# Designs tried in a protein design run: peptides against a protein of PDB entry 1IK9. Part 231

Target 1, 211 residues: chain A of PDB entry 1IK9
Amino acid sequence: MERKISRIHLVSEPSITHFLQVSWEKTLESGFVITLTDGHSAWTGTVSESEISQEADDMAMEKGKYVGELRKALLSGAGPADVYTFNFSKESCYFFFEKNLKDVSFRLGSFNLEKVENPAEVIRELICYCLDTIAENQAKNEHLQKENERLLRDWNDVQGRFEKCVSAKEALETDLYKRFILVLNEKKTKIRSLHNKLLNAAQEREKDIKQ
Target 2, 207 residues: chain A of PDB entry 1IK9 as posed
Amino acid sequence: MERKISRIHLVSEPSITHFLQVSWEKTLESGFVITLTDGHSAWTGTVSESEISQEADDMAMEKGKYVGELRKALLSADVYTFNFSKESAYFFFEKNLKDVSFRLGSFNLEKVENPAEVIRELIAYALDTIAENQAKNEHLQKENERLLRDWNDVQGRFEKAVSAKEALETDLYKRFILVLNEKKTKIRSLHNKLLNAAQEREKDIKQ
Target 3, 195 residues: chain B of PDB entry 1IK9 as posed
Amino acid sequence: MERKISRIHLVSEPSITHFLQVSWEKTLESGFVITLTDGHSAWTGTVSESEISQEADDMAMEKGKYVGELRKALLSVYTFNFSKESAYFFFEKNLKDVSFRLGSFNLEKVENPAEVIRELIAYALDTIAENQAKNEHLQKENERLLRDWNDVQGRFEKAVSAKEALETDLYKRFILVLNEKKTKIRSLHNKLLNA

## One batch from the design tools (peptide; made by RFdiffusion4, then SolubleMPNN)

Design b2_p26_7_s1 (from b2_p26_7, 19 letters changed)
Fold by OpenDDE base, seed 2:
Structure b2_p26_7_s1 (fold): chain B 211 residues (1-211), chain C 211 residues (1-211), chain A 26 residues (1-26)
Amino acid sequence: as target 1 above (211 residues)
Amino acid sequence: as target 1 above (211 residues)
Amino acid sequence: DEEDKELIEAYKKKEEIEEERREEEE
């Protein structure tokens, strides 16, 4: 089961933060359980897949698009732009929410909730879930931090080896060229010496012919 | 202000999870505010630096060690080993906790709490803090994940460049050596040719003298 | 031929030294 808790403000009680819990299996489309609390009272309702389908049809909206709007409204709370307005009557237990666009607002959904007899249990369970989520996220963050530190060390090690390899390549090239030039110069000197000996021998032979 | 919420079980109500909130400035030693709730009622008390000092003295414990024990008891909840036992009387509003060791249990601290008139506000604020903490930890988690992915890419890039550098070094050595051998062999051939010309010239001169 | 052998040996010895240095840096 997936779960999301969000803070919302009701039009009827704008000074009191309410908490909207939505619980679902795999997809919100398959239906969900909604719980509303103000920290004193709690109200719960179940929304079925058939009710979601009916509401999408009544809105003449494609079901996937409608579920996408439900997800934005119910799982994100009132986003920073008051795009969604939440309404609840404690008397009728009727919950509804509207999408506010620039030029038009429309009702996105409505649910009948039931007042919970023991709201303290619901509130305790909600707090437990929050604390569990905090602990899980902290453990993930500690793991990711350690992994970042490892990856940074590994990167520095490879970078250092790479820089050494670059320098070694340049040094190797320079050294090989120096050694090559030494041997080449020695062979050039020997060629020059042999050429001079040939020239001298030819000159001596020309002198010997001239007697 | 720093804050920690933990779940605890009271000896008097072991079936009902309670939540212990501790709030402090910089260090627990400077004093703290403690709040207890069961999701219906709330109780609050303030513990001063002087009370902490007095309790440490009464226990004949070094203050830093005592504060260390307070931190373990109050900020971690009952650890998995029931090392700390929590007691609360709703009648007297007397809260105390014990450290359970293998052979001895002792009272670690005691506080007078006051019942909160509007527990719903305290509970709402507690839930808000949990949700804020979740959001902050999620944002940190997403950041760390993106950083891990970046570091992994950067590592792979440097590793690939390093491997190419190693291969390029070996290829360079091989290529330079091949080029060197070609030039060297050309010079050797020229030396041999010149030497043969000298030998032939000497043989011709010896023939001319015998002539 | 001897000079070339010495050069070849000098190159091999350098390769060996670079390999030893790689093994010492691992």
Scores: peptide ipSAE 0.000, ipTM 0.792, DockQ to the pose 0.005; fails the geometry check
Fold by OpenDDE base, seed 4:
Structure b2_p26_7_s1 (fold): chain B 211 residues (1-211), chain C 211 residues (1-211), chain A 26 residues (1-26)
Amino acid sequence: as target 1 above (211 residues)
Amino acid sequence: as target 1 above (211 residues)
Amino acid sequence: DEEDKELIEAYKKKEEIEEERREEEE
């Protein structure tokens, strides 16, 4: 089961932060449990897959698109753009929410909630879930931080080896060229010396034939 | 201001999770605000630096050590080892906590709390803090994950460059040696040829003189 | 020898190509 808690503002009580908890299995399409609380009272309702399908049909909206709008409304909280407006009557326990577009507001959905007899239990469980989520996220943060530090060390180690390899390649090339030139020049000098000796011997033989 | 919320179990109500909020400035030593809630009622007390010092003195404990024990008791929650036991009387509003060691339990501290007139406001603020902390930790997790992915890419890139550099160095060395040996062998062959020509010329001259 | 010049030139050209590759990798 997945769960999301969001803070919302109700049109009827804009000064009091309310909390909207939605619990579902895999996707909102299969149905969900919605819980509203003000920290004193709690209200819960179950929304079935059939109710979601009926609301989509009544809106003449494709079910996947409708579920996408439900997800944005119910799981994202009231994003800073006030795109979603939440209404709740404590008397009728009727919860409905609207999408506000530039030129039109339309009702996205409506749910009948029931007042929870023991709101303190719902509130305690909600706080427990928040604390568990904080602990899990903190442990994940610590793990990711340690991995980052490891990856940075590993990067620095490879970078240092790479720089040494580049420098060693350059040094090798330079050294091999210098050694090659030295040996080549020695051989060239020996060839020149032998060639001069051959020329001199040929000139001496030509002198000996000319007596 | 720093804040920590922990779940605790009271000896008087072991079946009901309570939440202990501690708020402080920089260190617990300077004093703190303690809030207890069961999701319906809330109780708050302010503990001054003087009260902390007095409790440390009464325990004949060094203040830093005492504050260290307070930190473990009040900020770590009841760790799985039940090392800390929490007691609260709703009638007297007296909160005290004990450290349980193998052979002895001793009171670490005691605070007079006051019942909050509007517990819903305290509970809403507590839930808001939890949701804010979740959002902050999620954003940090997403950031660290992106950094990990970046560092892994950067490591793979440098590793690939390093492997290419190693291969290029080996190829360079092999190529330079092959070329050097070829040229050196050509020069050695030329030297041998010239030396043989000189020997032949000397032998011919020796024949011409004997003749 | 022309062959020794060609070899020296081929070495210089290899050095230039490796320098250009280093500049492209920086």
Scores: peptide ipSAE 0.000, ipTM 0.792, DockQ to the pose 0.004
Fold by OpenDDE base, seed 3:
Structure b2_p26_7_s1 (fold): chain B 211 residues (1-211), chain C 211 residues (1-211), chain A 26 residues (1-26)
Amino acid sequence: as target 1 above (211 residues)
Amino acid sequence: as target 1 above (211 residues)
Amino acid sequence: DEEDKELIEAYKKKEEIEEERREEEE
């Protein structure tokens, strides 16, 4: 079961923050349980998949688009631009919400809620869910922090090995060339010496022929 | 201002989860505000630095150790081993808690609370704090996840460069040695050829002298 | 010898190419 709690403001009670809890299985389209509370009273209603389909049909809206609007309204509250307006009558237990666009406002949905007999249980359960969610998110954050510290160490280790490899490659190349030049120069000196000996021997032979 | 909310069970009402909120400035030692709620009623008390010092003195406990015990009791609840027991009288508004050790239990602290006139405001504010904390922790989680993905990319990039550097070093060494051997062999062949020419010239000169 | 100059130049050019490849891999 998935759950989301959001803050909303009712048109009838704009000074009192209300909390809207939505609970569903896998997708909001399959139906959901909606709970409204002001921290003293609570109201709950169940919305079925058939009711969602009927509301989409009544709006002449494609179901996927309608469910997308429900998700934005019910799981995000009014949003940062007050795109959604929430209305609730404590007397009739009738909850409805509107989408406000620049040129038009329209009712997005309506639900009949029932007053909860023991609102304290609903409020306690809601607070428990919040505390559990905080604990889970803290544990995930601690895990990600430790993983980031590990990855940073691993990066530093590979970077240091890479820099050593680069330096070792340059040093190897430089040393090999220096050694090769030394040996090559020795061989060149030997070749030059042998050529000079051959020239001298040829000159001596030409002197011996000229008596 | 720092704040922590924990779940506690009262000895008098073990079936009803209570919530203990503690609010303080910088350190718990400087004093704190304690709020207890059952999701319907709320009770609040203020504990001063002087009261904390007096409670430590009354316990004949070092203040830092006492504050450490307060932190464990009030910010963690009973703990996983039920080390702390909480008691509250709704009639007297007297709250006290005990530390339970294997061989001894002792009162760790006691506070006079006052019943809040509008508990719904306290409960709403508590829920708001929980929702804000969830949002902050989610934002931190998303940031840490993105940083983790960055660090993993950076590690893969350096690892790939390192592997290429290792391969390039080995290839360089192998290629340089092969080329050096080829050139050295050419020079050795030239030296041998020149030596043979010198030997032949010497033999011809010896023939000309015997002639 | 000209052959030895060409060899030294060929080695220097290979060193430059390997250095450029390192800089491109950095």
Scores: peptide ipSAE 0.000, ipTM 0.792, DockQ to the pose 0.004
Fold by OpenDDE base, seed 5:
Structure b2_p26_7_s1 (fold): chain B 211 residues (1-211), chain C 211 residues (1-211), chain A 26 residues (1-26)
Amino acid sequence: as target 1 above (211 residues)
Amino acid sequence: as target 1 above (211 residues)
Amino acid sequence: DEEDKELIEAYKKKEEIEEERREEEE
């Protein structure tokens, strides 16, 4: 089961932060349980897949799009843009929410909730879920941090090896050329010496012919 | 101000999860505010630095060690080892906790709490803090994940460059040797040719003298 | 020629030093 808790403001009680819990199986489309609390009282309702389908049909909205709007409204809470307005009557236990667009507001959904007899149990369970989520997220953060530190070390090691390889390649090339030039110069000197010996031998032969 | 919420079990109410909030400035030694809630009622007390010092003295424990034990007891909650036992009287509003060792249990601390008049406000604020902490931890997780993905890409890029550099170095060396051998062989051939010419010239001169 | 052998040996020795450096870096 998936679960999301969000902070909302009710139009009827704008000074009191409320918490909206939504729980569902795999997809919000298959239905969900909604729980509203003010930290003292709690109200819960179950919304079926058939009710979601009926609301989508009544709105003349494609079901997938409607579920997408439900997801934005119910799981994100009041986003920074006040795009969703939440209403609840404690007397009728009727919860409804509207989408506010620049020129039009429309009801996106409505649910009958029941007052929970033991709100403290619901509140404790909600706090437990928050604490468990914090612990899980902290463990994940610590794991990711250690992995980042590992990856950074591994990057530095390979970068250092790469820089050494570049330098070694340049040094190798330079050294090979220097050594090659030395050997070539020796061979050139030997060629020059042999040419001079040939010239001298030819000059001596020409002198011996000229007696 | 630093804050920690933990789940505890009271000896008097073992079936009901309680939440222990501790808030402090920089160090727990400087004093703290303790809040206890069962999700319906809340109790709060302020513990001063002087009270902490007095409790440490009364226990004949070094203050830093005592604060270390307070930190373990009050900020970790009931660890998996049931090392700390929590007690609270709703009638007297007296909160105390014990450290349980194999052969000895001793009181580690005791606080007078006051029943909060508006527990819903305390509970709402506690839930808000949990939700804010979840959001912060999620944002940190997403950041660390993106950083991990970046570091992994950067590692793969440098590794690929390193492997190319190694291969290029080996290829360069091999190519340079092949080229050098070709040029050296040309020079050796020229030297051999010049030596043969010298030998022939000497043989011709010896024939001319014998003639 | 002995000079060419020395050159070849000097090159082989450089390959060995670079292999040793690679092994020390592994």
Scores: peptide ipSAE 0.000, ipTM 0.792, DockQ to the pose 0.005; fails the geometry check

Design b2_p26_7_s2 (from b2_p26_7, 16 letters changed)
Fold by OpenDDE base, seed 5:
Structure b2_p26_7_s2 (fold): chain B 211 residues (1-211), chain C 211 residues (1-211), chain A 26 residues (1-26)
Amino acid sequence: as target 1 above (211 residues)
Amino acid sequence: as target 1 above (211 residues)
Amino acid sequence: SAEDEELKEAYEKKEKIEEEREEEEE
């Protein structure tokens, strides 16, 4: 089961932070459980897939778009620009929320909630879920940190091997050329020596012909 | 200010999860604020550095060791093996905790708490802190994930460059040797040609002398 | 690669300079 807890401000109690918990299976479209608390009282309601479909139809909104708006409202709270406004009557247990657009607000959805008999248990479970989520996220952070450190070590190792390979390539080229020149110069010296011997032999023959 | 919230079980109410919040500046040794809640009521007490020092002295324990035990008890709850036992009387507002060793338990510390007049505000603030911590940890996780992906890309890039450098080094060596052999063979051919010319010249001279 | 082409040009230049030096010694 997936769960999201968000902070909301109720129009009726703007000075008191409320917490909106939404719980669902796989997708919000299949229905969800909504829980509202002020840290003293709690209210819960179940919203079915049929109710979501009916609300979408009543709004003349495409179901996927409607569910997308529900997701933004219920899982993100008011949003970064107070795009959603939440209303709750403790007397009627009626919860509704509006989407605020430029120059127009419209009711996006409404739910009947029931007052929880033991709000302390709901609040404790909510805090437990938060603490479990913190622990899971911390374990994930520690894992990612260790993986980062591994990847950085592996990068530095390959980088150092690469730099050594570049330097070794340059050194190899230079050494091979030096060796080449040495052997070539030996061959050139031998050619010159043979040429001089040929010239001397020719000069001696010319002297022998001149007697 | 640093803060830690942990789950604890009170000996007096083992069926009800309690939450122990500890808040301190820099080090737990300088004192802390302790808050206990069951999700309905809350109790708070302030523990000074002088009280911590006095408790350590009364136990005949070295202060650093005592603070180390406080840290384990108050920041980790009971621990993985129920090493710490927590007791609280709602009537006396007296909180104490014991360390359970093999064959012996001893009281590690005790605090007088005061019942909070508005527990809902304390509970709301506690939930807010949990939600803020979740958001911060999520942002850190996303950052670490992006950094992992960057480091992996950078590793793959340098690995590919390294493999190309290795191949290029081997190719360079092979090419340089091939070129070297070609030029060397030309010079060897020229040496052989000059040697043959010398032999022919010597044979002609020997014919001229026999003539 | 551009580096392989530069290497090739550098080799061709070195070979040409060696040939020119051999022609001047003949």
Scores: peptide ipSAE 0.000, ipTM 0.793, DockQ to the pose 0.004
Fold by OpenDDE base, seed 1:
Structure b2_p26_7_s2 (fold): chain B 211 residues (1-211), chain C 211 residues (1-211), chain A 26 residues (1-26)
Amino acid sequence: as target 1 above (211 residues)
Amino acid sequence: as target 1 above (211 residues)
Amino acid sequence: SAEDEELKEAYEKKEKIEEEREEEEE
């Protein structure tokens, strides 16, 4: 089961933050349980897949698009863009929400909620879920932080090995070339010396032939 | 201000999860505000640095050690080790907690709490703080995840460059050595040829002198 | 010698091919 808790403002009680918990299985399209609380009272309703489909049809909206709007309204919380307006009557237990566009506001959905007899239990469970989520997220953060530190060390180690490899390649090339030139120059000097000896021997032979 | 919310079990109400919020400035030693709630009622008390010091003195415990025990009791939540037992009287508003060791239980601290007149506001604020903490932790998780993915890419890139550098170094050494051997062998052949010509010239000259 | 120049050119050409590969990999 997936769950999202968001803070919302009710048009009737704009000074009192309400909390909207939505719980669903795999996809919001399959239905969900909605819980509203003001920290004192709680109200819960179950919305079925058939109700979601009916609301989409009544709106003449494609189901996937409608579910997408439900997801934005119910799961995103009241973001700073007052795009979604929430209404709840404590008397009728009727919850409805509207999408406010530039020129048009339209009802996005409506649900009948039931007043919870023991709101404290719902509130405690909600707080427990928040604390569990915090603990899970903290554990994930600690893991990711340790992994980042590992990856950074591993990167520095490979980078240092790479730089050493580059330097070693350049040093190798330079050393091999220097050694080559030394040996080559020695051989060239020996060739020149041998050529000069041959020339001298030939000149001496020409002198010996000329007496 | 730092804040920690934990779930605790009261000895008097072991079936009802209570939430213990502790708020402090910089260090728990400087004092803290403690809030207890059952999701319906709330109780708050302020504990001063002087009270913490007095409790440490009464226990004949070093202040830093006592604050360390307070931190474990009040901020760690009731971990699975029933090392800390929490007691609260709703009638007297007296909160006390004990450390349970193998052979000895001792009172670690006691606080007078005041019943909050509007517990719903405290509960709403507590839930808001939980939601804010979740959002902050999620943002941190997303950042760390992206950073991990970046570091992994960077590591793979440097690793690939390093492997190429190693291969290039080996290829360079092999190629340079092969080329060197070719030129060196040519020069050695020329030296041998010139030496043979010199030997022949010397032998011819010795024949001409004997002749 | 012409042979040493050819060897030098062949070294320089290989160095340049390696540099071009390093630049294509950056």
Scores: peptide ipSAE 0.000, ipTM 0.791, DockQ to the pose 0.005; fails the geometry check
Fold by OpenDDE base, seed 2:
Structure b2_p26_7_s2 (fold): chain B 211 residues (1-211), chain C 211 residues (1-211), chain A 26 residues (1-26)
Amino acid sequence: as target 1 above (211 residues)
Amino acid sequence: as target 1 above (211 residues)
Amino acid sequence: SAEDEELKEAYEKKEKIEEEREEEEE
């Protein structure tokens, strides 16, 4: 089961932070449980897949788009843009929320909630879930930090080896050329010496023919 | 200000998870505020640096060691080893905790708490802090994950360049040798040809002298 | 020629020293 807890402000109680918990199986489309609390009282309701489908139809909205709007409203809480307005009556236990755009406001959905008899149990479980989530995220952070430190070391090691390899390649090329030029020049000198000996021998032979 | 929230079990109410919040400035030694809640009621107390020093003296314990034990007891909560036992009387508002070792149990500290008049405000603020901590840790996790993915790509890129550099070094050496041997062999052939011409010229000259 | 063999040996010896250094740095 997935869960998200959000802070919301109710229009009726703007001075009191409320918490909206939504829990679902895999997809919000399959239905969800909604829990509202003010830290003293709690209210819970179950929304079925059929109710979600009916609300989408009543809005003349494509179901996937409607579920996308539900996800933004119920899982993000009051985003910084006041795009979603939350209303709850403690007397009727009627919860409804609206999407506010520049030129239009429209009701996105409504739910009947029930007052929880033992709100302390719901609140304790909610805090437990928050603490578990913190612990899991901390463990993940520590793991990722250690992995990043490892990867950074490994990168520096390979980078150093690469730079050494580049330098070694350039040095090798330079050294091989220098050595080759030396040997080649020796062979060229020997060729020149042999040519000069041939020329001298030919000149001596031409002198010997001329007596 | 630093804060830690822990789950604890009270000896008097072992079926109900309690939450122990400790808040302090920089070091627990400078004093702290302790808040206990069961999700319905809350109790708060302030512990001064002088009280911590007095408790350390009463225990005949070095202050740094005592603060280290306080940190383990109050910030870890009930660890899996039941090393710390927590006691609270709602009637007297007296909170005390013990360290349990194999052969000895001893009182680590005690505090007088006061019942909070509006526990819902304390509980809401506690939940808000948990949600803020979750959001901060999630943002850190997402950042670390992106950095990890970047470092892994960068490592693979450098590794691939390094392997190419190694192969290119070997290929360069092999190619240079092959080219050098070819040129060298051409020069050797020319030297041999010139030597043969010199030998032939010498043989012809010796024939001409005998003629 | 002896000079070309010496050059070859000098190169093979250098290659081997570089390989041994790469193995010692791994």
Scores: peptide ipSAE 0.000, ipTM 0.791, DockQ to the pose 0.005; fails the geometry check
Fold by OpenDDE base, seed 3:
Structure b2_p26_7_s2 (fold): chain B 211 residues (1-211), chain C 211 residues (1-211), chain A 26 residues (1-26)
Amino acid sequence: as target 1 above (211 residues)
Amino acid sequence: as target 1 above (211 residues)
Amino acid sequence: SAEDEELKEAYEKKEKIEEEREEEEE
């Protein structure tokens, strides 16, 4: 079961913050329970899938679009200020809400609510849900924080190993070239020495032929 | 200003969840406002720093230890089940709580509360605080999640660069050795060729002398 | 590093073995 609590203002009581709780299974399209409270009184109504379908048909709106508008109106809390207007009569227990566009306002939905006999129980349960949600979100935050700290340590470790690898590669290249040059110079010196010995031997042979 | 809301059970009404709100500036030691509600009625009291000091003295407890126990009792929500017992008389508006140890129970503190004239306003404000806290914690969670995703990408990038650096170091070493061996072998061949020419020149000179 | 020192020793050993082989092949 999913639940969302939002803060709303009623046109009839704009100075008194009301709370709108919506509870549903998987999707709002399958129906939902709506609960309204002012912190003293509570009103609850059940909206069926058939009622949602009928409201969509009566508005000549595609059902998926209508459910999308219901979700924005009933679950968003403060949507963009002034897009949705909420109305409730405590006498008739009639709840309705409108979508306000720039040049046109239209009724989005209407529900008959029933006054809850024990509003304190509904309010306590609502506060319990808020406290439980806070605790769950705190636990998720602590988990994500610990994971961030782990990932940061792991990143620093690999970064340090990478920098060492780069430096070691450059040092290796430099060292190998130095060693190679030393050995090449020795071999070049030996080649030059042997060439000079050959030239001397040839000059001595030319002297021996000239007697 | 800091605030904590916790769920408690009163000894007089164990079936009805009560909510204990504590509000303070920086530390509980400087004093706090305590609010009790059952979702219908509310009671509030202010506890001064002087009252906290007097309660600590009356218990013969060190003030820092006493404030530490107040913090556990009043802010923990459900501490370990059964460590703290809460009592409230709606008639006298007297609130007191006890610490239950294995072999000893003792009064930790007592407060005179006043019945709130408009409990709905206090309850609405409490629900507003819960909803605001949920929204803040959700925003923190979304931020931490995005940071985790960033750190994971950065880690994968550096890890891939590190692995390429290791492979490039090994390949460089192998390539430099192969090139070195090729050049050395050419120089060795040239040295051997020059040595053979010297030996031949010496043998020809020995023939010319015998001749 | 220890790896750089092992590489140094391996190079010096290889160079020495190659010098000894050049002296055995006169």
Scores: peptide ipSAE 0.000, ipTM 0.791, DockQ to the pose 0.003; fails the geometry check

